# Ledger of designs, part 23: peptides against a protein of PDB entry 4GMN

Target 1, 375 residues: chain A of PDB entry 4GMN
Amino acid sequence: RYANITLLALVTLASIGTDFQETLVKGNQGSRESPISAADEEWNGFDDADGDAMDVDQKSSSGEDQEEDYEEIDVKEDDEDDDDDSITSEMQADMERVVGADGTDDGDLEDLPTLRELIQTAVPQLIRLSNLPIDSDESLTIQSHALSALNNISWTISCLEFANGENANIHNAWYPTAKKIWRKTILPILEADSADLKLATQVTSLAWAVARVLHGETPTDGNPHRKFISLYHSSKQQAGGNSNSIEEPEDPFQGLGVKCIGVVGSLAHDPAPIEVNREVGVFLVTLLRQSNNVPPAEIVEALNQLFDIYGDEELACDKEVFWKDGFLKHLEEFLPKMRTLTKGIDKRTQPELRTRADEALLNLGRFVQYKKKHA

## One batch from the design tools (peptide; aimed at target 1 D251)

Design b2_p13_7_s4 (made by RFdiffusion4, then SolubleMPNN; from b2_p13_7, 7 letters changed)
Fold by OpenDDE base, seed 3:
Structure b2_p13_7_s4 (fold): chain B 375 residues (1-375), chain A 13 residues (1-13)
Amino acid sequence: as target 1 above (375 residues)
Amino acid sequence: MFTKPLPRVPATA
């Protein structure tokens, strides 16, 4: 009874985290529709006149319609009560305030009561539940659901803009909690060195969401970037040995490899230690060099991380890593391979992967040109 | 449901 109530509460918290994310994505799309003023440029259409009406004869072959009398099975619509997973009016009001808030410097979440309760009340309990001793299938289930709820909340918060002091109140409230998730949930699970790929995928997803906000300020205790690089390599070794047992996720961007790249890329941002940045940068560039044996989604993510890490020439990592270790040459040598890889992705079967690969290819060309001008 | 990694907003160069 208590377990079922706890599981229901964890599922509900995970749903709330997802619904907030969907609302933020929809809200951020709506704000970019600045009304392009309909300048009524009367594009006078070309008057091409020539009307040769070729009469193609309608031969009416009357095929006999066999009316197969399908008996109308009166499927009683059981009114499955659509559990109206409706975003509460309070959640919607909090999201509208987050999207519209010019960053008032008051580090208080007084105006964001739902988000405040998620960060201050729910997340500390989820951290506690994720740290329970695993002594039963029930405790393992509770841990998995607690990690899922932490993941969804952390991903939702990672969708907010924090550049230029935007959402500073939310950032200031989340930052100590994100560090607590890292130290109390993520690190202990990574240090346990479990062969459980499901648990590894959950903790790596959570680690990516947390690291997308903390960046190079993510705690470096125990060299977590090396743990995620090791996990990346271990996941590839297991996939190569047992071709039948890892259901690769239908979405190529949900793979453990992509998640590992996303974590280590985020950990390598300024102000990360130059040695951490170097180890990650070398790892990412090595994936590009080995691209013939790397899934296209991982290549897309590795490129994206390299652009974010090394996009600014004023950062110490530009001189001490990017230029010093000769990364530009590797990116230039990869450009023709990326073009071939992107063209090899079928737009009909993998439209999202193809779109993201076309974008990453475009950005790679621009990035190489940028770095050559600033050499 | 695992949240899709948000589409990277293409950096407008």
Scores: peptide ipSAE 0.024, ipTM 0.717, DockQ to the pose 0.087
OpenDDE base, seeds 1, 2, 4, 5: peptide ipSAE 0.023, 0.021, 0.022, 0.024; ipTM 0.717, 0.706, 0.719, 0.718

Design b2_p13_8 (made by RFdiffusion4)
Pose (drawn by RFdiffusion4):
Formats: structure tokens, C-alpha cells, sequence
Structure b2_p13_8 (pose): chain A 285 residues (1-30, 108-237, 251-375), chain P 13 residues (1-13)
């Protein structure tokens, strides 16, 4: 039963996690009662995956169970985070997911992040999941072991397809949990790291630049948020952004539109947004 | 293979 009974079940639950994304797309061309697949994924499939993700690991075989369990959690969490939840959008699905997303973080991502050592493959798996969960949680994400510090250290240390870089994952997840209403100091650290990435953009991969700019735009674009005054202005983030604008233009033109297109067109949007962003705040004390 | 991040929406002042 081993090869069939356990591994097959996980790989299939993970595939179900992947393919539900197509239901969302095709459903558009035409209390989760209307979405039983999603209902069952959250209420039934996910609790067992959190359990499996937790347990040792005493042996290599259970090392694979954990990995596969993390793959399924990742695919589900990612697909779900592909929904619009801003404003009142998709509120039914948000309430069904949010507490579970908190559990995944507390019971899965956090204990694994507690024991620093040793794997890169596993460190990559947890960050991908944590990025998916934090895209929904948006600073409501738990601040316990000061996880942003760990993901920040993971970025620099793992320094030794552009958008699949682990570094891009570290930028996204730390950037996502630093949105309002996060602890203002947690936001200060994450914001400082994201800006420092620009000041020292001399050696940062272009994709990590685009993610850092998108995370910053996503965080400090609302003057009513305490962190816009308490951090963005108090620490003068505006100067580095104005200084980075010329540096951003050359690196964008340094990207072969023909080899490869997506990063180029994505970076064009970031500089465009970067320019518009430098204006909007320039207009606000 | 891992997922690519979705493009962010345009910023409007």
C-alpha cells in the first residue's frame, strides 16, 4: 500500500490543488455550496495535510511525506491566493479560508522555520507556501517568531526562469506581511530591507527588483496608514526612490524583450508605476 | 515547478 496508499493520495490532492485554478478561469468565461471542490479542499483535505506536515521525519521516507504534504498545501494556498479579496471581493471564500490560512502559518510554516537547519529544497518549499498564505493574510499574518527577520536572513544567505528564484519568494512574502495593519516596527524593518535592495541594486537580479518595487507600491500607497508617515516619510524612503528612478530605467532597457519577454514587460510596468509613485507622494507632506 | 507571481495592477494617483 505504501507507494500507492500514501504518496499517490498526496500527489493527487496537490494536482487537485493545481487544477482547481482552471475552474476559476473557465467558470468566469460563462457556504461554499457552489464550490464543493474548494469546500472539500479546505475543510477536509487541508487539516490532514497540516497534520502530515508537522510529524517527523524520523526517517527519510517520512521526509518525503512532509515534502509532498507541503507541495499540496502550497498548490492549494497558491490557487486560493489567486483570487481577488481586496475590498469586499469574494467575501464568502475569504471567510472560509482566512482562519485555515492562519493555522497553516502557525502549525506548519512557523515550527519548520524554528529549526534553521539545514535544507535548501525544504527552505524553498516553506517560503513558497508562506508567500502564498501571506498574500491573503496581508499583515494580519501572525507576527510571532518575528518571521520576517528569518525570511530576510534566508534571502541574503541563499545568496552564494527569473521569477522562480527563492530570493523573489523571500521579497514577496516579507513584503506581503508588512502591509497594514502590521506592527509598525515589523513594517519598518521590512520596508528598510526592500529599500536597501534598491540602494544596493548594483547586484540584485532584475526579477527581485520588480518584486521589491511592486511590494513597496503595495504597502506605502495610502497616506492614511500610520506606516506611510511613521516609516515612509520618517525615514525618507522618497529620496532613495527618486534616486533609483534613473538606475531603474537602464536595467529595464537592459532586458532583452526577445529573450525573455515577460520580465521585460513586467519591468516596464514597474518603472511606469515607479514614476507615477514618485509623483503622488511628492504631492503629500 | 514553482508558480510565477502574478503581475501587480497599475498604480493610479
Amino acid sequence: RYANITLLALVTLASIGTDFQETLVKGNQGDLEDLPTLRELIQTAVPQLIRLSNLPIDSDESLTIQSHALSALNNISWTISCLEFANGENANIHNAWYPTAKKIWRKTILPILEADSADLKLATQVTSLAWAVARVLHGETPTDGNPHRKFISLYHSSKQDPFQGLGVKCIGVVGSLAHDPAPIEVNREVGVFLVTLLRQSNNVPPAEIVEALNQLFDIYGDEELACDKEVFWKDGFLKHLEEFLPKMRTLTKGIDKRTQPELRTRADEALLNLGRFVQYKKKHA
Amino acid sequence: PPFKPLPAPPFHP

Design b2_p13_8_s1 (made by RFdiffusion4, then SolubleMPNN; from b2_p13_8, 8 letters changed)
Fold by OpenDDE base, seed 3:
Structure b2_p13_8_s1 (fold): chain B 375 residues (1-375), chain A 13 residues (1-13)
Amino acid sequence: as target 1 above (375 residues)
Amino acid sequence: SLPRPPAAKPFVP
């Protein structure tokens, strides 16, 4: 009973986090006059495949045709006005205020009560639940649902614009909580070195969402970038051995490899230590050199991360890593390979992957021209 | 559902 109520509450918090995100994506599209049709592919990725088909032995008892006149009980569909619509409406109103709010520096979130309660009350409990000792299948299920809820919340917040001091109140409220998620949830799971790829995928997704806000200010304790690089390589070795059992997600951008690249890319941003930046930059450039054996979605993500990390010439990593380690030459040598890779993606079967590869190819050409002009 | 990584902002040098 208490377990089922806890699971229901965790599922509800995960759904709330998804609906907030859909609202933010729609809101951000409305402000840009360019209709980039993000295809509304609802990610319905909770396959509850635990259909334990109880073999109800239909014993064929040839019982007589008693026409029991089933009185049509006019079940009044009580329109249970799903209380879900009321929560979604309050959430939408908070998101509309976030998109319109000139960032008042008051970290108290007074005008955003739902977001405040989510950050201050729900997230600390989810962190606690994700840290329970795993001693039963029930505790493992609770951890998985707590990670899913933390993931959806963290991703939703990571879709807000924080550039130029926008949403500073939300950033200031989230930042200490994001560091707490990193130190209390992500690091302990990464240190346990579990062979569980489901858990590894969940924690890596959460780590990416958190690192997209913290960037180079993400805690460097225990060199987490090396753990995610190791996880990337380990996941590729396991996939190569068991050709049948890793259900690669139908969406190429939901793969563990893409998530590992997204995490380590985000960790390498300024003000990350130069050695962390170098190790990540070398990893990303090495993927481009090995592109014949790398999924196209991982190449797209690795390129985007390289543009974001090395796009500013005023940063210490430009001189100490990008120029010093000769990354421009590797990007120039990759440009013809990227054209071939992008042209090889079928627009009919993989329209999104093709669009994102066409964009990454365009950006690679611009980035190489930029760096040649600023050499 | 896991959010798709947002489309990369066009690189503006």
Scores: peptide ipSAE 0.033, ipTM 0.773, DockQ to the pose 0.790
OpenDDE base, seeds 1, 2, 4, 5: peptide ipSAE 0.031, 0.033, 0.032, 0.032; ipTM 0.782, 0.780, 0.777, 0.774

Design b2_p13_8_s2 (made by RFdiffusion4, then SolubleMPNN; from b2_p13_8, 5 letters changed)
Fold by OpenDDE base, seed 5:
Structure b2_p13_8_s2 (fold): chain B 375 residues (1-375), chain A 13 residues (1-13)
Amino acid sequence: as target 1 above (375 residues)
Amino acid sequence: SLPLPLPAPPFVP
């Protein structure tokens, strides 16, 4: 009886976290005008407001227009109004405020009562439940559901913009709680060194969500980046041996390898210790060098993490790691391999993976040009 | 900056 009520509450919290995210993603898609015209913009780094547009005379090669008649697949949106009545009117009002609010510097969530209760009341209980002694299948189930709920809440919050002081109230309320999740849930599970790949995948997903907000301010106690690098390598060794391959998730970006890359990439952002940044940067560049044996989704994630970590030349990691360890040469040598890899992805069977690989290839070309200009 | 597509969070259903 108590277990069933606890499980129902955990499932409900996980669903609320999902519904919040879907709403935030839909809200953020509506504000993105079509990225059609940005093909010719020189990569100026992340923060360069003052980029003098040099006119590069593109010679028009007239390729003949083959009008391929794209049959409009009339995707009947069957509006199955699955009235998933999971979202209360109060939750909907909080979501609408989160999408529209200029963040205050105050970590007070007076205007966001549902989000406040999630952070201040629910998450501390989920942290407690994730730390129960595992002595039964029931306690293992409770831990798994608590980790799922923490994952969905943490991911939802990590999809908010926090740059330039946006959503500062939410950031300031979440930040101490995110550090508590890291120290009380993530680190103890990573230190237990469990052979449970399901648990490892859940904790790595949660760690990525938390690290996407904390970045280089994520607690460095016990060198967690090395634990995730070790987990990456261990997961690859297990997949090669026994025919009980963990069912590769249908989504290539949901793989444990991608999640490990996302965590360690996020941990390596400024103000991470330069040695942590170096170990992660060397790991990521090594994946590119070994790309023939690395899934395309992991290459896409490793590239994106390298761009985010080393996109700013004013950061200490640019001089002390990127230039000092000669990363530019490895990125330049990887360009022709990335073109071949991207071209090898079937647009019909893996449209998302192909789109994200085409974007990562474009960004790699721009990033290499940028770094050559700023050498 | 082209907004890098945020990785779809690993929703655990």
Scores: peptide ipSAE 0.024, ipTM 0.713, DockQ to the pose 0.120
OpenDDE base, seeds 1, 2, 3, 4: peptide ipSAE 0.022, 0.023, 0.021, 0.023; ipTM 0.715, 0.712, 0.689, 0.713

Design b2_p13_8_s3 (made by RFdiffusion4, then SolubleMPNN; from b2_p13_8, 6 letters changed)
Fold by OpenDDE base, seed 3:
Structure b2_p13_8_s3 (fold): chain B 375 residues (1-375), chain A 13 residues (1-13)
Amino acid sequence: as target 1 above (375 residues)
Amino acid sequence: SLPLPPPAPPFVP
């Protein structure tokens, strides 16, 4: 009984976190449509050429269509009381306030009571549940659901803008909790060296969501970037040996390889230690050099991470890693390979992957041109 | 479903 109620509550918390993210992703796509002023190009109407209507006498052949009387099975929609809508509406109202609020300097989430309770009350319990001793299938199920709820919450928060001091109140409330998730949930699971790819995928997804907010301020204890690089390589070795056992996710961007790249890329941002940045940068550039054996989605993610890490020339990693280790040459040599890779993606069967690859190719051309001007 | 990573912003040099 208590286990079922706990599982239901964890599923509900995970669902709520998903529905918010879909709303935020749609909202953030709409705000990037700068109004391109529709220049009133007067489309001059093409002249009505009076083409003669030839009367084609269609003879009515009366085919006797036998109307098979399909009995309409009156499926009584049992009104399942959508009790889920009420909790989603309160959190939607909090998220709509976040998108509309110019950053009031009040570090207290007083105006965001649902988000406050989520961060201060729910997340500490989820961290506790994710750390239960695994001694039964029930404890493993509870851990998996707690990780799923932490993932969805962390991803939702990671979709907020924090640049230029935007949402500073939420950032300040989340930051210590995100560090706690990292130290208490992510690191212990990574240190257990489990061969469970499901658990590894869950913890890596959560680690990416957390690292997208903490960036280079993510705790460096135990060199977690090396653990995720090792996990990347181990996952590739396992997939190559048993073609039947790991259902690759239908979405190329949900793969464990993409998630590992997203984590280590996020960990390498300033103010990360230069040696952490170097090890990650060398890993990412090595994927581009080996691109013939790397899934296209992982190449797209590795490029995006390289742009975000090395886009600022004022950062110490630009001089000490990017220029010193000769990354520009590798990126320039990769441009023709990226064009071939992107053209090889079928727009009909993989439209999302093709769109993201076309964007990453455009950005790679711009980035190489930028770095050549600032050399 | 796990959320898709947001599309990378277009690189603006």
Scores: peptide ipSAE 0.023, ipTM 0.708, DockQ to the pose 0.796
OpenDDE base, seeds 1, 2, 4, 5: peptide ipSAE 0.022, 0.022, 0.020, 0.022; ipTM 0.723, 0.719, 0.709, 0.719; seed 4 fails the geometry check

Design b2_p13_8_s4 (made by RFdiffusion4, then SolubleMPNN; from b2_p13_8, 6 letters changed)
Fold by OpenDDE base, seed 5:
Structure b2_p13_8_s4 (fold): chain B 375 residues (1-375), chain A 13 residues (1-13)
Amino acid sequence: as target 1 above (375 residues)
Amino acid sequence: SLPLPLPAKPFVP
C-alpha cells in the first residue's frame, strides 16, 4: 500500500517534469523560428562583439537549381485530447510565468510556488529515496522512479536560459540543490560501480541535466569525468559481446554513449580545471578520429560539446588546451568525414538525426574558419 | 546565432 502510493507520487512528479519541459521547449521553439538565412555569416564565437563584416566576394558558381519539391508533410496533429488533467491551474500559471519571467537576482521563488515546492520539498525527498539501501526489488523500483523524477525535474530546469542573468532567481534556488543531487545521488551511484546498464543510463541522464546548469562548477571530487569516460568505453565493449544487449533506444540521441558525451562535455566548460578540460577534449577529439566506429548521434553530440567548450578565445582552455594540443588540425581533417557521414544518413528514416548532423556539419565549417581567423 | 543542440527529452517511467 505505501509502496504503491510512493510509486504513484514518483510517476506523477516525473510526468509533471516532462509536461513542464515540453511547454518550455515549445515556448523556446516559437522564438527560434527565425529562418536560418543561408547567408555565409561567419561564426564569431559566443561573444556578440560587433566585428566588422568583411565582404568576401564569393563568386557564385551557377550550380543547376534542382527544384526538390518539398512536399509539406501536413502533420495533422491529431488532437487526441488525452486530457491528462495532471497539470493544475496553479502549475500552468507557474509554467507561463517561467517562460515570461524577468528573473530577480535572488533565490526567491515566492512568485513560482509550484517550482518552489518542487525544488525545496520534493527534490530533497527524491534524493533521500534515490539513496535507499537496495535490499529488495521494491527498493530498486523506488530508486529507479526517484531517479526518473529527479531526471525530468533537472532536465526541465536545464532548458531555462541562465545566460546574462536570465532566470537568476530560479538559477540561485536550483544551484545548491543541483550540487546536492550531484554529491548525494550521482557520485554514490557512480562509486558503487554497478553492472546495471539501466541504472547507469538513468544516473548518466540525471548527471547530464545537472551538469548542463553547473557546467565547470560541477564538483570535481573523485574525477567524475573519468568515470563517465570509463562508462562510455564499458558500454561499447558490452554492446559488442552479446547480441541480446540493451535494445538501442529508438531515439539515437537517448543512447548511453550520447549521454556520457553530454555529461563530460558539460563538466569541461569554464571554470573546470584545465586538466579536466584537456582529458575531456582529448576524449572528444579521439571520437572524431575514430568516427568510422562511432554512432552518428555521438559524433553530433561530441562536435556540439567541442564548439561549446572552445567557442570562446578568452577562456584559458583555448590557449592551454585547444591550441597547445592541436585540436584545429583534427577538426579540419574531420570536416570531409563529417560531410560523408551526414550524406549517409537517410532523411526519410532518420529525419532528426539528419537535421542535427547537417547543423553540426555547418557549425564545424564555421568553427574551423573562425579558429583559422583567430590563430 | 548557431543552432544549439536540443537537450535529451526526459523519459516518463
Scores: peptide ipSAE 0.028, ipTM 0.744, DockQ to the pose 0.075
OpenDDE base, seeds 1, 2, 3, 4: peptide ipSAE 0.026, 0.026, 0.022, 0.027; ipTM 0.729, 0.743, 0.724, 0.744

## One batch from the design tools (peptide; aimed at target 1 N151 D251)

Design b2_p14_1 (made by RFdiffusion4)
Pose (drawn by RFdiffusion4):
Structure b2_p14_1 (pose): chain A 285 residues (1-30, 108-237, 251-375), chain P 14 residues (1-14)
Amino acid sequence: RYANITLLALVTLASIGTDFQETLVKGNQGDLEDLPTLRELIQTAVPQLIRLSNLPIDSDESLTIQSHALSALNNISWTISCLEFANGENANIHNAWYPTAKKIWRKTILPILEADSADLKLATQVTSLAWAVARVLHGETPTDGNPHRKFISLYHSSKQDPFQGLGVKCIGVVGSLAHDPAPIEVNREVGVFLVTLLRQSNNVPPAEIVEALNQLFDIYGDEELACDKEVFWKDGFLKHLEEFLPKMRTLTKGIDKRTQPELRTRADEALLNLGRFVQYKKKHA
Amino acid sequence: TLDSSAPAKAPSSN
């Protein structure tokens, strides 16, 4: 039963995690009662995956179970984070998911992040999941082991398809958990790291530049948030952004539209937003 | 309703 009984069940739950995304798209061209697949995924499939993700690992075979369990959690968490939850959007699905997303973080991402050593493959798997979960949690994400510091150190140390880079994952997840209403110091650190990435953009891969700019725009674009005054202005983030604008223009034009298009068009939007962003705040003390 | 800012592709686990 081994090859069939356990691994097959996980790979299939993960595929179900992937393909539910198509239900969301096709459903649009035309208490999760209306979405039983999603309801079952959250209430039934996910609790067992958190359990499997936790357990040792005493042997290599259970090293594969953990990996596959993390793959399913990842696919589900990613698909769910593909929904718009800003404002009141999709509130029914948000309430069904949010507590579970907190559990995945506390019970799965955090204990694994506690033992630093040693894998790159596994370090890549947890960051991918943590990024998916934090896209929904948005600074409501738990601040316990000061996880942003770990993901920050993971970025620099793992320095030794442009958007699949682990570094892009480190930027995204740390950037997502630093939105309001996060601890103002957690925000200061993450914001400093994201801005430092620009000041020292001399050797940062272009995709990581685009993600850093999107994360910053996503965080400091509201003057009512304490961190806009407490960090963005208190630390003068505005100067580095104004200084980076010329540097951002040349790197964007340094990207072959023809080889490959997506990064180029994505970077064009970031410079566009970067310019608009330098104006809006320039207008605010 | 889909999120326009979502990544275009699923993250790789490899």

Design b2_p14_1_s1 (made by RFdiffusion4, then SolubleMPNN; from b2_p14_1, 8 letters changed)
Fold by OpenDDE base, seed 1:
Structure b2_p14_1_s1 (fold): chain B 375 residues (1-375), chain A 14 residues (1-14)
Amino acid sequence: as target 1 above (375 residues)
Amino acid sequence: KLNKKAPPKRPSLD
């Protein structure tokens, strides 16, 4: 009984996290649909074509009103209230406020009561549930659902803009909680070194979501970047040996390899320790050098991480890692390979992968040009 | 700073 209620609550929290993300995506699309001013439709004047409208006097034939007695079929609208409104009107209103806020809302989380309760009340319980002793299939199921709920909440929050002090209230509320998820959920699971690839995928997804907000301020205790790099390599070794291919996720960007790259890339952002940045930078550049054996989605993510880490010449990692370790040469040598890789992706079968690869190729050309100008 | 056209990072939802 209690376990079933707990599982239902965890599934509901995971669904709420998904619905919040969809609402944020829709709201961010709506705000980007600032009306392209219909002003530049040059009103091509109505040419007054004088065409003589001939008065065709069509006679009103009085057809007899056959009162067909439509028997009022009392269609009982079975109001199947699809109570699948997993998002309450209060939750929707909170998301609309977050999306509609001009980034200058110095508001307290008092104005975001649902988000406040998610961060302050739900997440601490999910952290507790993710740390249950695994002694049964029931405890493993509870952990998995708690990780899923934490993942969806953390990803949703990681889609908010926090640049330049935008959403600072949400950032300030989330930041200590995100560090708690990292220290209490992610690190203990990574330290347990379980051969469970499902659990490893869930914790890596959550770690990426958390690290997308914490960046280089993510706790470096126990060198978690090396654990995710090791997990990347271990996942490649296992996939090569057993014909029990864990069904490659239908979305190439949902693969464990992409998630590992996303985590370690996020961990390497300023103000990360320069040696953490170096180890991650070398890992990412090594993927580009070995690109013939790396899935295209992982190459796209690795490039995106390299651009985000090294896209600023004012950062210490530019001089101490990017230039010092000669990364530009590897990016220049990769540019023709990326053109070939991108052209090899079928637009019909993999439209998203192709679009993201075309964008990554464009950005790689710009990045190489930028770095050559600032050499 | 590089003016990157970032693709929308889709979250990994479970």
Scores: peptide ipSAE 0.066, ipTM 0.813, DockQ to the pose 0.203
OpenDDE base, seeds 2, 3, 4, 5: peptide ipSAE 0.043, 0.037, 0.065, 0.063; ipTM 0.793, 0.782, 0.813, 0.815

Design b2_p14_1_s2 (made by RFdiffusion4, then SolubleMPNN; from b2_p14_1, 8 letters changed)
Fold by OpenDDE base, seed 4:
Structure b2_p14_1_s2 (fold): chain B 375 residues (1-375), chain A 14 residues (1-14)
Amino acid sequence: as target 1 above (375 residues)
Amino acid sequence: KLNPKAPPKRPSLD
């Protein structure tokens, strides 16, 4: 009984975290579409066309009233009130406030009660449930659902803009909780060195969501970047041997390899230790050099991570890693390979992969030109 | 199915 209630609550929290993201994405799209004020359409004045009111003669054509007995097909509008009651009115009101809030610096989520309860009350319980001793299939199921809920919440929050002090209240409330997820949930699971690829995929997805907010401020204790690089390599070795085992996700961007790249890339951002940045940068550049054996989605993610890590020339990693280790040469040598790779993706069968590859190719060209100008 | 959401699209480097 308690287990079923706990599982239902975990599924509900994971759904809430999902629905919250969809509405935040819709709200942020609506706010970036500042309505181009339709007011600057010059109201081209009504040309006073003196259209002479031609007296259209009332020819009383006696239309014979053929009472065609339209059988009133009583289309019962089954008002399927699809009460898709999934998003509470309180959640909608919180989401509208998240999109519109000038970030007051106080990490008090007074105006965001649902988000506050999610971060302060729900997440600490999910962290506890993810740390239960695994002694049964029931405890493993609870851990998996707790990780799923933490993943969806963390991904949702990681989709908010935090640059330039935007959403500072949410950032300040989330940041200590994100560090707690990292230290209490992610690190212990990574240290247990479980052969469970499902668990590894769940924890890696959560780690990416958390690291997308913490960046280089993610705790470096125990060199977690090396654990994710090792997980990347081990996952490739297992996939090559057993054609039957892991259903590759239909979405190429949901693969464990992409998730590992996303985590380690995020961990390497400033102010990460230069040694961590170097190890990750060398890993990512090595994927580009070995691109013939790397899935296109992993190449797209590796490029995007390289652009984010090394896009700023004022950062210590630009001088101490990017220029010092000669990364520009490897990116320039990869440019023709990326053009070939991108052109090889069918727009009809893989439209998202093609779009993201076309974007990454464009950005690679721009990035190489930028770095050549700032050399 | 709790599908882990796709990573958000990155903004293009302008």
Scores: peptide ipSAE 0.027, ipTM 0.747, DockQ to the pose 0.079
OpenDDE base, seeds 1, 2, 3, 5: peptide ipSAE 0.027, 0.027, 0.027, 0.026; ipTM 0.753, 0.744, 0.744, 0.742; seeds 1, 5 fail the geometry check

